# Peptides against a protein of PDB entry 6PSE: the designs that were tried, part 107

Target 1, 78 residues: chain A of PDB entry 6PSE
Amino acid sequence: PSEEEEYARLVMEAQPEWLRAEVKRLSHELAETTREKIQAAEYGLAVLEEKHQLKLQFEELEVDYEAIRSEMEQLKEA

## One batch from the design tools (peptide; made by RFdiffusion4, then SolubleMPNN)

Design b2_p23_2_s4 (from b2_p23_2, 12 letters changed)
Fold by OpenDDE base, seed 3:
Structure b2_p23_2_s4 (fold): chain B 78 residues (1-78), chain C 78 residues (1-78), chain A 23 residues (1-23)
Amino acid sequence: as target 1 above (78 residues)
Amino acid sequence: as target 1 above (78 residues)
Amino acid sequence: MEAERAEAERLLAEFRREFEASR
């Protein structure tokens, strides 16, 4: 028997007290899992913002680098 | 009455058939939320990797920029 | 379900470690 089939049998044969306890357990686990999912999303968003800021800095540095490179080439060719 | 208190009353007064249905519902939602949590974590890891690669590229460019800047300053001071 | 939850926990733990290390 699969774990799923065994669990289904337990639920079918369970007394109301067990069923109420299982509802409570599942509700708690669902709440925790939901919070963890939200937290993961929040972390992802934070990293996205950091990556965005880093990209802006990188692009600014590329502009400055090309300016100096071009000036250096002009000095060497003169 | 809060939604939590109302739900608690429903669970306390519920018949076994309702409780079994609620266990099934919560189990399904938990499974779905768990999959979503995994997906959120995978996405976050992907973003972290992208940021890491960008940071390495930025640091490499900084080294190259400082090298050219220093060479340029030496040429101007000579 | 337990195997999937264990996988989620491991992955989320890894993400948290990498996230903290990246900051």
Scores: peptide ipSAE 0.400, ipTM 0.852, DockQ to the pose 0.914
Fold by OpenDDE base, seed 4:
Structure b2_p23_2_s4 (fold): chain B 78 residues (1-78), chain C 78 residues (1-78), chain A 23 residues (1-23)
Amino acid sequence: as target 1 above (78 residues)
Amino acid sequence: as target 1 above (78 residues)
Amino acid sequence: MEAERAEAERLLAEFRREFEASR
């Protein structure tokens, strides 16, 4: 049987004391995992913002570069 | 009482059938939350890589820009 | 507990939207 099926059987055959303990365990794990998910999302958003700022800086530099390149090209052709 | 204390009381007073259902519910939520956490982490890694590549491109452009800027400055001063 | 889960869902949804928009 799959691990899932085996676990399901354990739950079905378990005594109330075990079930209460399992609810407590799962509740704690869920709370922890939820906090970790929050942290992952916050981190991801931060990185996205950093990437966005970097992209803006890059695009500004591209504009400046093309301006200077064009000016220099004109000077060399004169 | 806090939500946590109230929930704890519910668990203590619950019948086995409710407890089994709660284990099932919590297991499902934990699995879903875990998958979402993993997905967020994967997206975060992808963004980090994209940011890194962009940074490399930016640094390369900075080098090229400074080269042209310096050359142009020299031409104008001559 | 419910509030924290709701916050997590909102943040994840936001991150997902912004991620897709950045692509």
Scores: peptide ipSAE 0.448, ipTM 0.861, DockQ to the pose 0.914; fails the geometry check
Fold by OpenDDE base, seed 2:
Structure b2_p23_2_s4 (fold): chain B 78 residues (1-78), chain C 78 residues (1-78), chain A 23 residues (1-23)
Amino acid sequence: as target 1 above (78 residues)
Amino acid sequence: as target 1 above (78 residues)
Amino acid sequence: MEAERAEAERLLAEFRREFEASR
């Protein structure tokens, strides 16, 4: 039998005291996991913003670099 | 009374059938929230890797830009 | 608890949208 099937049987046969304790345990784990999900999303959004800013800076530098490269190329061809 | 205190009273006074249903509900929500947390973490890692690669490219371009800028400056001063 | 879960869902949805848009 799978752990899931064994757990389902345990829940079905459990006394009220065990069920109340299990509700309390699951509520705690759900609250903790929810907070962790929030933290992961907030962190992800922050990293996305940092990457976006870095991309803008990179694109600006590319424009400046190509301008100087083109000028240098023209000077070498003359 | 807070929602938490009201919920605690409901759990304490609940019949076994309600408790079993609540364990099932909480188990389902915990599984979903866990999957979502894992997905958010995976996305976050992907963004971090992309940002890291972009940073390396930016630093390489900055070195190349400063080399050309310096060479151009020397030519202008001559 | 319900308010926190709703916030988590909104933040996750926002992150997912922004992640997809960044690709």
Scores: peptide ipSAE 0.442, ipTM 0.860, DockQ to the pose 0.914; fails the geometry check
Fold by OpenDDE base, seed 5:
Structure b2_p23_2_s4 (fold): chain B 78 residues (1-78), chain C 78 residues (1-78), chain A 23 residues (1-23)
Amino acid sequence: as target 1 above (78 residues)
Amino acid sequence: as target 1 above (78 residues)
Amino acid sequence: MEAERAEAERLLAEFRREFEASR
């Protein structure tokens, strides 16, 4: 039998005291996991913003680089 | 009474059938929330890697830009 | 608990959308 099947049997045969304890345990784990999910999402959004800012800086530098490159080329042609 | 206190009372007064259903509900929600948390973490890691690669490209461009800037300055001084 | 869960769902949905848009 799978662990899931064994757990299901345990739940079906369990006394109310065990069931109440299990509800409490699961509620606690759910709350913690929910907080962790929030944290992961917030962190991900922060990294996305950082990447976006870096991309903007990169594009600005590319423009500046091309400007200097073009100016350099003009100086060499002269 | 807080929602938590009301829920706690419900759990204490609940019949075994309700408790079993609640265990099942909470187990399902926990599994779903866990999967979502993992997915968020994976996405976050992917973004971090992308940001890292972008940073490397940016730093390479900075080096090239400074090289051209320096060369341009030298040409202007001659 | 329900409010926190709803917040988590909203934040995750936002992150997923922004992540996909960044691809």
Scores: peptide ipSAE 0.446, ipTM 0.861, DockQ to the pose 0.906; fails the geometry check

Design b2_p23_3_s1 (from b2_p23_3 with T4S R8I S14R K20R E22R)
Fold by OpenDDE base, seed 2:
Structure b2_p23_3_s1 (fold): chain B 78 residues (1-78), chain C 78 residues (1-78), chain A 23 residues (1-23)
Amino acid sequence: as target 1 above (78 residues)
Amino acid sequence: as target 1 above (78 residues)
Amino acid sequence: SLPSDEEIREFFERILEEERERE
């Protein structure tokens, strides 16, 4: 039997005291996992915003670079 | 009483059938939340890598830009 | 304040490592 099937059997055969303890355990793990998920999402959004700002800066520099390149090309051809 | 206290009371007074159902519910929510946490982490790492690559490209462009700017400044001053 | 990119990376990597260890 799979671990899942074994666990399901355990739960089915468990006494109320074990079940209450398991509810408590799972609730705790869920709370912790939820906190980590939220934190991960917050970090992801922050990095995404930083990347976006960097992209804007990059695009501005590209425009400036092309302007200078074009001016220099014109000066050299004149 | 707080929601937590009320829930704790509910768990304490619950019958085995309810407790088993609650274990199942919490297990399911934990599995889903864990998956979402993992996905958030994977996404976050991907965005970090993209930001890093963008930063490298930006730095390369800055070097090229300064080279052209300097050359053009020299040409204008000569 | 936001952690450094390296600290954030380590956070994400920890999450993924914990999953690998659990599987």
Scores: peptide ipSAE 0.623, ipTM 0.876, DockQ to the pose 0.984; fails the geometry check
Fold by OpenDDE base, seed 1:
Structure b2_p23_3_s1 (fold): chain B 78 residues (1-78), chain C 78 residues (1-78), chain A 23 residues (1-23)
Amino acid sequence: as target 1 above (78 residues)
Amino acid sequence: as target 1 above (78 residues)
Amino acid sequence: SLPSDEEIREFFERILEEERERE
C-alpha cells in the first residue's frame, strides 16, 4: 500500500482525539505555508519591478549609445 | 467570538465524520498551497537571475558607451 | 524596506530545499 493509502486508513480508523489533533496540525501548517507563499509572491513582484526599471534604463542607454556610434560612424565616413 | 474561536469550538464538538472530511479538506489545501509556494520560489529565482544578467549587460554597455564617448571627445579636441 | 537580492534568493532557496527534503 502507498503511504497515501496508509494515511487514509489511519484517518478512517482514528479516534476523535487524534482527528482533532490532526486538524490542528494541518491548520497550522496550512497557515504557515500560506504566509510563505504570500511572502514569496511579494518578493517576486518586487524583483520583477526592479528588473523592469533596469530594463528601461538599459534601453535608454542603448539609444544614447547608438546615437554616439552613429555620429562617430559619420565622422569616419567624411 | 472570533472566527478562530468559533472554528475551534466547531472542531471540538464535531463528529468523527466531519473531522475526517476536514482532515481531507485541509490536506488538499495544504498540498495545493505548497505547490504554489514552490512555484513562486522557482519563478522568483528565475527573475533574480534575469535581473542579474541584465545588470551585467548594462554595466558592459556603460563601459562601451564611455569608450566611444571618450574617443569622440578626443576627436573634438583635435 | 525590501530585503537584498541575496536575502530574497536565500528565502526562495530555503523554500525549495525544504521541499526537496520532504521528497
Scores: peptide ipSAE 0.622, ipTM 0.875, DockQ to the pose 0.979; fails the geometry check
Fold by OpenDDE base, seed 3:
Structure b2_p23_3_s1 (fold): chain B 78 residues (1-78), chain C 78 residues (1-78), chain A 23 residues (1-23)
Amino acid sequence: as target 1 above (78 residues)
Amino acid sequence: as target 1 above (78 residues)
Amino acid sequence: SLPSDEEIREFFERILEEERERE
């Protein structure tokens, strides 16, 4: 029998005391997992913001670089 | 009574059929939340890599920009 | 304060490793 089938049998045959304990266990694990999910999302958003700011800085530098490159090219062609 | 206290009372007074249904519900929610947590982590790692690559490109452009700026400055001072 | 990129990476990698061990 698969572990899933075995667990299903345990739940079906369990006494109320075991079932209440299992509800408590699952509720706790769900709360912890939810907290970790939220934290992961927060970190992901923070990194996205940093990447976005870096991209803006990169684009500004590209504009400045092309301006100087163009000026230099004009001076060399004269 | 807080919602938490009311829920605790429900669990304490519940029949086995309700408890089994609650175990099933919580198991399902835990599985879904776990999947979402994993997806958040995978996405976060991808964004970190993208930011790192962008930073490398930015640093390369800074070097090139400073080289041209310095050359231009030398030409203007002659 | 926001953790460093390395600390954030380690956090994500830990999540993924914990799931690999459960499978």
Scores: peptide ipSAE 0.620, ipTM 0.875, DockQ to the pose 0.982
Fold by OpenDDE base, seed 5:
Structure b2_p23_3_s1 (fold): chain B 78 residues (1-78), chain C 78 residues (1-78), chain A 23 residues (1-23)
Amino acid sequence: as target 1 above (78 residues)
Amino acid sequence: as target 1 above (78 residues)
Amino acid sequence: SLPSDEEIREFFERILEEERERE
């Protein structure tokens, strides 16, 4: 039997005291996991925003670089 | 009473059938939330790596830009 | 304030390591 099947059997045969303890355990783990998920999402969004700002700066620098490169090329051809 | 206190009372007074159903519900929610947390972490790491690569590209472009700017400035001063 | 990129990385890596230990 899989661990899931064994756990299902345990839950089915468990006394109310064990079941209440398990509800409490799972509720706690769910709360913590939810908090971590939210925090992970917040950090991910923050990094995404920083990457976006960096991309904008990079694109601006590319435009400036191409302008100077073009000017330099024109001077070399003249 | 807080929702938490009401829930705690419900768990305390609940029949085994309700408790088993609640264990099943919480187990399912925990599994889903855990999966989402993992996905958020994986995505976050990917974005961090992309930002790092973009930063390296930006720094390389800055060096190239400064080189051309310096050359252009030298030509203007000559 | 937002943590450093390294602190954020460590946070994500911790999450993934915790899952690897459970599997």
Scores: peptide ipSAE 0.622, ipTM 0.876, DockQ to the pose 0.980

Design b2_p23_3_s2 (from b2_p23_3, 8 letters changed)
Fold by OpenDDE base, seed 1:
Structure b2_p23_3_s2 (fold): chain B 78 residues (1-78), chain C 78 residues (1-78), chain A 23 residues (1-23)
Amino acid sequence: as target 1 above (78 residues)
Amino acid sequence: as target 1 above (78 residues)
Amino acid sequence: SLPSDEEIREFFQAILEEQEARE
């Protein structure tokens, strides 16, 4: 039997005391996992914003670089 | 009483059938929340890698820009 | 293939909006 089938059997045959303990365990794990999920989403959004700001800075630098490159090319051809 | 205290009382007074259903519900929510947490972490890492590659390209462009700027400054001062 | 930045943003925002709805 799969681990899932074995667990399902344990739940079906369990006494109320075990079931109450399992509800408490699962509630705790769910709360922790939910907190970690939220934190991952917050960090992910922050990194997306940082990448966006860096992209804007990169595009500005490309424009400035091409302007100087073009001016330099004109000076060398004169 | 807090919602947490009320829930705790419900669990303590619950029949085995309700407890089994609650274990099933919590197990399902935990599995879904865990999947979402993992997906959030994977996306966060992908964005971090893209930001890192962009940063490397930006730093290379900064070096090239400063080289041309310095050459241009020398030509204008001569 | 990796989702677009907008799709990733929407995914993260949905996680945060779900929590705000529970509070």
Scores: peptide ipSAE 0.635, ipTM 0.879, DockQ to the pose 0.975
Fold by OpenDDE base, seed 2:
Structure b2_p23_3_s2 (fold): chain B 78 residues (1-78), chain C 78 residues (1-78), chain A 23 residues (1-23)
Amino acid sequence: as target 1 above (78 residues)
Amino acid sequence: as target 1 above (78 residues)
Amino acid sequence: SLPSDEEIREFFQAILEEQEARE
């Protein structure tokens, strides 16, 4: 039997005391996992924002670079 | 009583059938939340890498820009 | 204040490593 099937059997055959303990365990793990998920999402968003700002700066610099490059090219052709 | 205290009382007074259902519910929610957490982490790492690559490109462009700017300035001063 | 990129990376890596250890 898979671990999942074995666990399912355990839950079905378990006494109330075990079940209460398991509810408590799972509730705790869920709370912790939820907190970590939220934190991960927050960090991800922060990095995205920083990346976005960097991209804007990069695009501005590209425009400025092309302007100077073009001016330089014109001067060299004259 | 807080919702937490009320829930705790419910768990203590619950019949095995309710407890089994609650274990199943919590297990499912934990599995889903865990998956979401992992996905958030994977996505976050990808964004970090993209940001890093963008930063490198930006720094290279800055160097190139300053080189051309300097050359242009020298030509204008002559 | 936000953690550094490295700290954030470590946080994400820890999440993934924890899962690998459970499999």
Scores: peptide ipSAE 0.629, ipTM 0.879, DockQ to the pose 0.982
Fold by OpenDDE base, seed 5:
Structure b2_p23_3_s2 (fold): chain B 78 residues (1-78), chain C 78 residues (1-78), chain A 23 residues (1-23)
Amino acid sequence: as target 1 above (78 residues)
Amino acid sequence: as target 1 above (78 residues)
Amino acid sequence: SLPSDEEIREFFQAILEEQEARE
């Protein structure tokens, strides 16, 4: 039998005291996991914003670089 | 009484059949929430890696830009 | 393949919106 089948059997055969403890355990784990999920989403959005800002800065620098490169090329050819 | 206190009372007074159903419900929600948390973490890591690569490219461009800027300044002063 | 940044953003936003709806 799989661990899942064994767990299902345990739940079916369990006394109320064990079931109450299991509800408490699962509720706690769910609350923690939910908090971690939310935190991961908040962090992910922050990183996306940082990447976007960095991309904009990179594109601005590319424009400035090409301008100076072009001016330099013109000065060297004269 | 808070919703938490009411829920706690419900769990304490509940019959085994309700408790088994609650264990099943919580197990399902925990599994789904865990999957979403993992997915959020994976996406966050991917975005971090992309941001890191972009940062390296930006730093390389800054070096090249400063080199050309310095050379341009020298040529204009001569 | 990884989803686009927009798809990732929507995924994260959906997580946060779900929590706001439960509060």
Scores: peptide ipSAE 0.635, ipTM 0.879, DockQ to the pose 0.979
Fold by OpenDDE base, seed 3:
Structure b2_p23_3_s2 (fold): chain B 78 residues (1-78), chain C 78 residues (1-78), chain A 23 residues (1-23)
Amino acid sequence: as target 1 above (78 residues)
Amino acid sequence: as target 1 above (78 residues)
Amino acid sequence: SLPSDEEIREFFQAILEEQEARE
């Protein structure tokens, strides 16, 4: 029998006291997991924004670098 | 009474059939929320890695840029 | 393959929007 089938049998045969305890346990785990999921999403969005800002800075520096490189090459050829 | 207190009273007074249904509901929501949390963490780590690689490339370009800028300044002063 | 940055953003936003709808 799968663990899922065994758990299902346990729930079907369980006394009310066990079922109430299981509801409490699952409610707590769900609340905690939900909080962690939200936190992960918030952090993920923050990192995406940081990466975007860094990309913009990198692209600006590439433009400036190519401008100086081109000027330097022209001066060396003259 | 808070929603939490009302829910707690409902669980305390609930019949076994309701409790079994609630265990099933909470188990399903927990499994789904856990999957989403894991996926969020995986995406967050991937974005962090991409940001880190971009930062390394940016720092290398800054070094090269400063080298060319310094050489250009020396040539203009001579 | 990893989703695009936009797809990842939408995934995170959907998580936050779902929570706002429950509150």
Scores: peptide ipSAE 0.635, ipTM 0.879, DockQ to the pose 0.975

Design b2_p23_3_s3 (from b2_p23_3, 11 letters changed)
Fold by OpenDDE base, seed 3:
Structure b2_p23_3_s3 (fold): chain B 78 residues (1-78), chain C 78 residues (1-78), chain A 23 residues (1-23)
Amino acid sequence: as target 1 above (78 residues)
Amino acid sequence: as target 1 above (78 residues)
Amino acid sequence: SLPSDAEIEAFFRAILARAKAEE
């Protein structure tokens, strides 16, 4: 039998004391996993914001660069 | 009483059928939350890589911009 | 304060490493 099937059988045959302990265990793991998920989301958003600001700066610099490049090209062609 | 205290009381007084259902519910939520946590981490790493590549491109453009700016300044001063 | 990019990366990699170890 698979581990999942064995676990399912254990849950079906378990006494109330074991079941209460399992609820407590699962609740704890869920709380920890949820906290880690939230933290991961917060870090991800922070990096996204930094990337966005960098992108804006990059686009501004591209505009300035193309302006100077064009002016330089005009001067060299004259 | 707090929701946590009320829930704790419910678990203590619950019948085996309710406890088995709660184990199943919590197991499902844990599995989903774990998947979401993993996905958040994968997306976060992807955004970090994108930001890194953008930073490299920005730094390269800054070098090129300063080179042209300096050349233009020299031409205007002559 | 926000952690450095290296620390954030390490955090994400740790999550993925644990997930792989549980498989």
Scores: peptide ipSAE 0.626, ipTM 0.876, DockQ to the pose 0.984
Fold by OpenDDE base, seed 2:
Structure b2_p23_3_s3 (fold): chain B 78 residues (1-78), chain C 78 residues (1-78), chain A 23 residues (1-23)
Amino acid sequence: as target 1 above (78 residues)
Amino acid sequence: as target 1 above (78 residues)
Amino acid sequence: SLPSDAEIEAFFRAILARAKAEE
């Protein structure tokens, strides 16, 4: 049997004391995993914002670079 | 009592059938939350990589821009 | 393929919105 099937059998055959402990364990793990998920989402949004700001700065620099490049090229051709 | 205290009391007083159902419910929610956490981490890493690549491109452009700017300034001063 | 930035943002915001609703 798979680990999942073995676990299911354990739950079916378990005493109430084990079941209560398992509910407590699962509740704790769910809370921790939920906090980690939230943290990951918060960090992800922060990185997205940083990337967005960097993209804007990059685009501004590209415009300035092309302006100077074009001016330089014109001066060299004159 | 807080909702947490009420829930704790419910778990203590619950029949085995309820406890088994609760273990199943919590296991399901934990699995779903874990999948979402993993997905969030994967997306976060992808965005970090994109930001890193953009940063490298930006730094390369800054070098090129400063080179042209400096050359242009020298030409204007001569 | 990876979702767009907008889709990723929506995914993260959905996580946070659900978290707020559970509070």
Scores: peptide ipSAE 0.631, ipTM 0.877, DockQ to the pose 0.983
Fold by OpenDDE base, seed 1:
Structure b2_p23_3_s3 (fold): chain B 78 residues (1-78), chain C 78 residues (1-78), chain A 23 residues (1-23)
Amino acid sequence: as target 1 above (78 residues)
Amino acid sequence: as target 1 above (78 residues)
Amino acid sequence: SLPSDAEIEAFFRAILARAKAEE
């Protein structure tokens, strides 16, 4: 049987004391995993915001660059 | 009492059938939360890489812009 | 203050590394 099937059998045959301990264990792991998930989401959003600001700055610089490039091209063609 | 204290009491007084159901519930939630945490981490790394590439492109454009600006300034001063 | 990009990257990689080890 798979580990999952063996675990399922263990749960079905377990005594109340073991089941209470397992609930406590799973609750703890769930709380920790949830905290890590939230932290990951917060960091991801912060990086997205920084990327967005950088993109805006990049687009502004592209406009300025194309303006100067065009002026320079006109001067060279004259 | 807090919700946490009430829950703890419920677990202490619960019958085996309820405890088995709770183990199943918590296991399911843990699996889902774990998957979401992993997805958040994968997405976060992707955004970091995108930001890094954008920063490199921005720095390259800054160099090109300053080169053209300097050339233009020299032409205007002559 | 927000962690550096390197610290954030390390955090994400640690999550993925632990997940792989548990599989």
Scores: peptide ipSAE 0.626, ipTM 0.877, DockQ to the pose 0.982
Fold by OpenDDE base, seed 4:
Structure b2_p23_3_s3 (fold): chain B 78 residues (1-78), chain C 78 residues (1-78), chain A 23 residues (1-23)
Amino acid sequence: as target 1 above (78 residues)
Amino acid sequence: as target 1 above (78 residues)
Amino acid sequence: SLPSDAEIEAFFRAILARAKAEE
């Protein structure tokens, strides 16, 4: 039997004391997992913001670079 | 009483049928939350990589820009 | 203050590593 099937059997045959302990365990794991999920999302958003700011800076620099490049090209062709 | 205290009381007083249902519910929620956590982490890593690539491109452009700027400055001072 | 990119990366990788271990 799969581990899932074995676990399902355990749950079905379990005494109330075991079930209560399992509820407690699962609740704890859910809380921790939820916290980690939220933290991951927050970090992801922070990185997205940093990337966005960097992109803006990059685009500004591209404009400045193209301006100088064009000026330089014009001077060299004159 | 806090919601947590009320829930704790429910668990303590619950019949096996309720407890089994709660184990099933919590297991399902844990599985979903775990999946979402994983997805958040995967997405976060992707964004980090994108930011890193952008940073490299930005740094390369900065070098190129400074080179042209310096050349232009030298030409203007001559 | 936000963690460094390396710390954030480590955090994400730790999540994924644990997930893989549970699979």
Scores: peptide ipSAE 0.628, ipTM 0.877, DockQ to the pose 0.978

